Peptides against a protein of PDB entry 6J07. Designs and how they scored, part 120

Target 1, 107 residues: chain A of PDB entry 6J07
Amino acid sequence: GQRGWFCGSVSQDLRQFWVAEGGTISDPRAADFLFSCDASHPDTLRIYQSLDYIEDNATVFHAYYLSAVANAKIKNSVALGHFILPPACLQKEIRRKIGSFIWEQDQ

## One batch from the design tools (peptide; made by RFdiffusion4, then SolubleMPNN)

Design b2_p30_8_s2 (from b2_p30_8, 17 letters changed)
Fold by OpenDDE base, seed 1:
Structure b2_p30_8_s2 (fold): chain B 107 residues (1-107), chain A 30 residues (1-30)
Amino acid sequence: as target 1 above (107 residues)
Amino acid sequence: SEAYEELLSKAKEELRLNIPNAKKVRELAK
């Protein structure tokens, strides 16, 4: 399915785009995709602290992915994997290994 | 969709590949 959860940090426009593209909105436990724009937002922090996430059964993605999809000529050309949003404490190490995040490059 | 599920799986795999011991790190960060 295409069930998504959205952190409070995600704009209403991106949520609406998700729904317009056929997605539905659900709570984190039922969601297939978790979207956030801020790893330090309380909503996102609760995800990182959840058993599902700790047990490596959940992944948070930066909602900028949706913006990239909206602007892409071919929607499937945008790689979801490039938009993984890890906890803030891990981001420095990740930047060293894979480079700066895409959402940071376009800012 | 199936396409999204595949992308999700690949994304999770990439995370694990790029961040060894991610689970342990998350536990310590809790």
Scores: peptide ipSAE 0.034, ipTM 0.538, DockQ to the pose 0.038
Fold by OpenDDE base, seed 2:
Structure b2_p30_8_s2 (fold): chain B 107 residues (1-107), chain A 30 residues (1-30)
Amino acid sequence: as target 1 above (107 residues)
Amino acid sequence: SEAYEELLSKAKEELRLNIPNAKKVRELAK
């Protein structure tokens, strides 16, 4: 399946791209993919605090992934794993170990 | 699709590799 949930921080354009590529939009519980542009957004925070997330049954991805796919000549060349969006409290330590996130590199 | 599911699986694996004891970390971060 290709069901996606979108945080309120994600633009309508990216949502439309998801649908155009064959995806559907659902609530977080039914979604296969969770997209957000802001780890501190209330919508995203609720996911991080959920039992599903704590039990490693959910992963949040930065919606910039969709933008990267949209702009890539080869869509499969964009690695979804590079767009894992961890809680804000973990990001500093992660940056220390693996460097800046891909969505931050050109900012 | 199968392609997306494969990417998701890879992403989850990468998360575990890059964040030691990811489950416990998430518990602390709630």
Scores: peptide ipSAE 0.037, ipTM 0.547, DockQ to the pose 0.039
Fold by OpenDDE base, seed 3:
Structure b2_p30_8_s2 (fold): chain B 107 residues (1-107), chain A 30 residues (1-30)
Amino acid sequence: as target 1 above (107 residues)
Amino acid sequence: SEAYEELLSKAKEELRLNIPNAKKVRELAK
């Protein structure tokens, strides 16, 4: 499916790109993909606290994935897995072991 | 990477273990 939910932290441009690529926008319970640009945003926090997420049936992705797809020179070259956005309380440890997140590298 | 996935899985498990304290989890996530 191509139903996506977007945190309020995600720009309108990225939402429009999603729709332009054939996606639809839905509430988080109906969404196939969850996008956010801020793990600490109240919208995203509600996802992390949801039963679906707690039961590991949901994953939040950083919306920068959509930007990467839009700018990709080679189709299917962008790995969605690189854009998993974990809760803020886990990010420091992940950065320490793996390095900076891909969406932070352009900053 | 495989290492990243393993770490994330472990992190998620640790998060689940703290769910009984919803308030604490919320505060940590801020």
Scores: peptide ipSAE 0.023, ipTM 0.519, DockQ to the pose 0.049
Fold by OpenDDE base, seed 5:
Structure b2_p30_8_s2 (fold): chain B 107 residues (1-107), chain A 30 residues (1-30)
Amino acid sequence: as target 1 above (107 residues)
Amino acid sequence: SEAYEELLSKAKEELRLNIPNAKKVRELAK
């Protein structure tokens, strides 16, 4: 499926792109993909605090992924895994292990 | 989409492989 949830931090343009590419928008419980542009946004924080996320059954992705896909010349050339958006409390550890996030490099 | 499912699976795996203690760290941060 291609059901997506979007944090309030995500622009309408990116949401529209998702829909234009065949995606649908749903609540986080039903969503296949969770998108956010701000790990500290209240919407995203609620995801991080959810049982699904705590049990490692949910993943939040930075919505910049959609922008990267929109601008990509080759389909599937953008690695979704590079756009995992972890809670703020984990980001230092993650950066230490895997390096800086792509969205931080591009902005 | 199967392609999206594969990407999601890969992403989750990458997270687990690169950050094996992420869950533990998150719990400790509470």
Scores: peptide ipSAE 0.035, ipTM 0.538, DockQ to the pose 0.037

Design b2_p30_8_s3 (from b2_p30_8, 13 letters changed)
Fold by OpenDDE base, seed 2:
Structure b2_p30_8_s3 (fold): chain B 107 residues (1-107), chain A 30 residues (1-30)
Amino acid sequence: as target 1 above (107 residues)
Amino acid sequence: LEELEELLSKAKESLRLNIPNAAEIRKLAE
């Protein structure tokens, strides 16, 4: 599907890019993709606390993915999996084990 | 990436354990 939910932390530019590429914007429950730029934003925290998320029926991605796609010479070269946005409480441990997140490398 | 997914799975499991009957509630909501 092409339905996306956006945390309030996501810029209007990235939302507009999503729509321009054929996507639609929906509530989290109906969305196929969940985008956020801040794991500590109240909107994103509500996702992490939701039954859908804790039952492994939802994944939050960093919206920088959309920026990467927009700027990529080869559109298929951007892997969505590298943009999984974990809860803030896990990020330090994750960085320790697998390194910095891709969105942090370009900021 | 695989390690990240495992860590996320463990975290989600922890959240689930802190909510009594979370799985049952989810099923009823479907």
Scores: peptide ipSAE 0.108, ipTM 0.610, DockQ to the pose 0.061
Fold by OpenDDE base, seed 1:
Structure b2_p30_8_s3 (fold): chain B 107 residues (1-107), chain A 30 residues (1-30)
Amino acid sequence: as target 1 above (107 residues)
Amino acid sequence: LEELEELLSKAKESLRLNIPNAAEIRKLAE
């Protein structure tokens, strides 16, 4: 699907890029992709607490993925898997195992 | 976006296979 949900933490520029690429914006229940820039944002927390997420029917991605795609010479050179945005309670352990998140490295 | 959508879908599916599910994630968080 081409439907995306965006946390309030995501800039309008990234939302506009999504639309410019042919995507639409929807509520999280109807969205194919969920984008956020802040795991602690109330909007994102609601996702993590939702039945869809608890039942493994939802994945939150860091919206920086869209920025990376926008700036990439080759669109498929950006790996979505690097942009999974886990709940804050897991991030410290993940950083310990695999290092800083890619969106943190480019800041 | 069609190409991107396909890439996203494949990546998402791969993540389901290789990343702990929500229940496992919760266990890690406990």
Scores: peptide ipSAE 0.035, ipTM 0.570, DockQ to the pose 0.038
Fold by OpenDDE base, seed 5:
Structure b2_p30_8_s3 (fold): chain B 107 residues (1-107), chain A 30 residues (1-30)
Amino acid sequence: as target 1 above (107 residues)
Amino acid sequence: LEELEELLSKAKESLRLNIPNAAEIRKLAE
């Protein structure tokens, strides 16, 4: 499915791109994809604190993924796996294991 | 965005493989 939830930190442009590509916008519980641009935003924190996330049934992605897809010559060449947005408490450990986040590199 | 579901599956799998006990760490940090 293509149901997505968006943190308030995500721009309207990226939300519109999602819809233009056939996606719909829903609440977090119904969403297949959760997008955020800020792990510290209250909306995102509520996701991290939810039972769904704690039980590993939810994943938050950085919305920069949508920008990367929009700008890619081949859309499926952009790996969604590189855009996992973890809670702040896990980011240092993740950077140690897989390197700096892609959305940080392109700034 | 037809490949999103497959990409999502790969993303979740990569997280589990690269960061052992990530879920446990998350629980402790809550």
Scores: peptide ipSAE 0.027, ipTM 0.561, DockQ to the pose 0.038
Fold by OpenDDE base, seed 4:
Structure b2_p30_8_s3 (fold): chain B 107 residues (1-107), chain A 30 residues (1-30)
Amino acid sequence: as target 1 above (107 residues)
Amino acid sequence: LEELEELLSKAKESLRLNIPNAAEIRKLAE
């Protein structure tokens, strides 16, 4: 599906890009993709605390991915793996394994 | 957006493969 949920931390421009590319915006329960720009935002924290997320049935992506896609010459050239936005409690371990997050480097 | 959807799905799978115990860690941190 092409349904996306957006944390309040995500700019209107990125939301508009999603819609312009054919996506729709829905609540997190119905969404196929979850976007956030802040793992500490209350909206995102609610996702992390949900059973769906705890049971590994949901994934949050950093919305900066959409910006990268919008500006990329080739869409599939974007390093998508780095745009997974994990809970704060997991970020240090992930940084240790795969390096700093892209959004921390480019912004 | 279909291409984008496929890319996102692959990214999600990569996370599970690389961090198999992520769900368990989340439960402990709750």
Scores: peptide ipSAE 0.026, ipTM 0.544, DockQ to the pose 0.038

Design b2_p30_8_s4 (from b2_p30_8, 14 letters changed)
Fold by OpenDDE base, seed 3:
Order: C-alpha cells, then structure tokens, then sequence
Structure b2_p30_8_s4 (fold): chain B 107 residues (1-107), chain A 30 residues (1-30)
C-alpha cells in the first residue's frame, strides 16, 4: 500500500503531492511510510522512541524524497532508500561512513 | 515503491552498523 504519515515539519505542498500521486495519509501506526523534514521535531522524536522503530519495524524518510520525485523527469529515478532520516545523534557518524545525505547535496 | 526494498535493506544495514559503532564509542567515552 501507499499509506503515509507526515511530521508537522513537512509542508502541505508535499503532503498534497503524496495524495495526488495516489497516496493516503494515516497515523504512524497504520502508515507504510513515515516522512519528516526534521529529525529533531517532536513528532519525529516520538517515532524514534516508538516500539515499532526500536524493533526496526519502522523507517523514517526525509520528505525531500517527494520533492525530488516531483521535480524528476523520470519519477522512478529517485531512490527512496537514499532518503532514510536517522536520529540526529547518529547523523555525523553516518555521514562519515556513507557520505552526505542527498537532501544536503546540491542536486 | 516496492522497487526500493533492496536499496532500503542495504541502507538499513549500514545504519544499524553505525548505531552499534556509536554505542561502542559512547561506552569507551564513559
């Protein structure tokens, strides 16, 4: 399915794009995809602290993915996997090992 | 969006490794 939850940090435009592309909006527990633009936002922090996330049954994605899809000539050229948004406290080490996040790059 | 599962799995694997590394670093700093 294409059920998504959105942190309050995500713009209404991106939410509308999700719906326009056939997605639905749900609470975090029912969502297949969790979108956020701020790992430090209270909404996102609650996700990181949830049982589903702790047990590795949930993943938070940076909502910039939706913007990238909207602006791409070929929609499927944007890889969702590159948009995993980890907790802020881990991002420095992740950048060291994997590299800079896509939403931080000049695309 | 199902086509992203493979890449997602790889990325999560790397994330998990980084989490474990971070735990080790914190433990050494204490």
Amino acid sequence: as target 1 above (107 residues)
Amino acid sequence: LEEFKELLSKTKAELNLNIEKAKEVRALAE
Scores: peptide ipSAE 0.022, ipTM 0.483, DockQ to the pose 0.033
Fold by OpenDDE base, seed 4:
Structure b2_p30_8_s4 (fold): chain B 107 residues (1-107), chain A 30 residues (1-30)
Amino acid sequence: as target 1 above (107 residues)
Amino acid sequence: LEEFKELLSKTKAELNLNIEKAKEVRALAE
């Protein structure tokens, strides 16, 4: 589906893009996609602490994915998997294994 | 997507195991 939840850290522009592309906005439990721009934001932390996330039934993605899709000439060239946003405590280990996150490369 | 989700799950599992092991060791020392 195209139901998305957005952390308060996500700009209104990205939310509007999601809706413009046919998405809807819902609460985290009903959402198919969870978007955040800050793993330390209270909204995102609540997701990481939720039972669904602890049981690996939920995935948080960095909302920069939407920006990348918006700017891409070929939308399917943007891999959603590259935008998984893990909890802060796991990010260092993941960076060690796969390198810097894509949303950090343009900074 | 599956590759990255698998990596995330593995890393999470490793962290959880380490935390649980540390708790067990601490409990034995108390």
Scores: peptide ipSAE 0.023, ipTM 0.453, DockQ to the pose 0.031
Fold by OpenDDE base, seed 5:
Structure b2_p30_8_s4 (fold): chain B 107 residues (1-107), chain A 30 residues (1-30)
Amino acid sequence: as target 1 above (107 residues)
Amino acid sequence: LEEFKELLSKTKAELNLNIEKAKEVRALAE
């Protein structure tokens, strides 16, 4: 399915884009995709601390993915895997291995 | 996607090991 949960840090515009593309919005437990713009936001922290996430049954993506898709000439050229949003405590090590996150490159 | 998920899992595991080892070292120093 295409059920998505959105952290409070995600703009209404991105949520509307998700729905316009055929997605639905649900609670985190029922969602297939979890979107956030801030790993330190209380909503996102609650996900990271959940049993589902601790057991590696959930993945959080940065909502900038939706913006990238919206602006891409070829939508399938945007790789969802590049938008995995890890907990803050892991981000430094991940940047060391794969470089800066895509959502940080235009800042 | 799977490649990045694997990296996340490995990094998480490595961090956990480091924390546990640090606790052990600290305990020996006390």
Scores: peptide ipSAE 0.022, ipTM 0.438, DockQ to the pose 0.029
Fold by OpenDDE base, seed 1:
Structure b2_p30_8_s4 (fold): chain B 107 residues (1-107), chain A 30 residues (1-30)
Amino acid sequence: as target 1 above (107 residues)
Amino acid sequence: LEEFKELLSKTKAELNLNIEKAKEVRALAE
């Protein structure tokens, strides 16, 4: 399935693109994909603090993924894995190991 | 995706361990 939850930090345009591509919008517990543009947004923080996330049963992705897909000549060329959005407290260490996040590179 | 998720999982596990340790220390101080 392609059920997505969206943090309030995500624009309506990206939400609409998700739906246009065949996705549906659901609550975070039912969602297959969780999208956010701000790891510090209260909505996203609630996800990070949830039992599902703590137990490693949920992953938050940066919604910039959708923008990248929308602008890609070959949509399948955009790797979702590059857009995992970890909690702020983990980002420094992850940047050290993986490098700057893709959504930060274009800014 | 899987490689990155693995790293994230490991990092989260380490964080959780630290949180638990912090809770233990806090409990001892109370």
Scores: peptide ipSAE 0.022, ipTM 0.473, DockQ to the pose 0.033

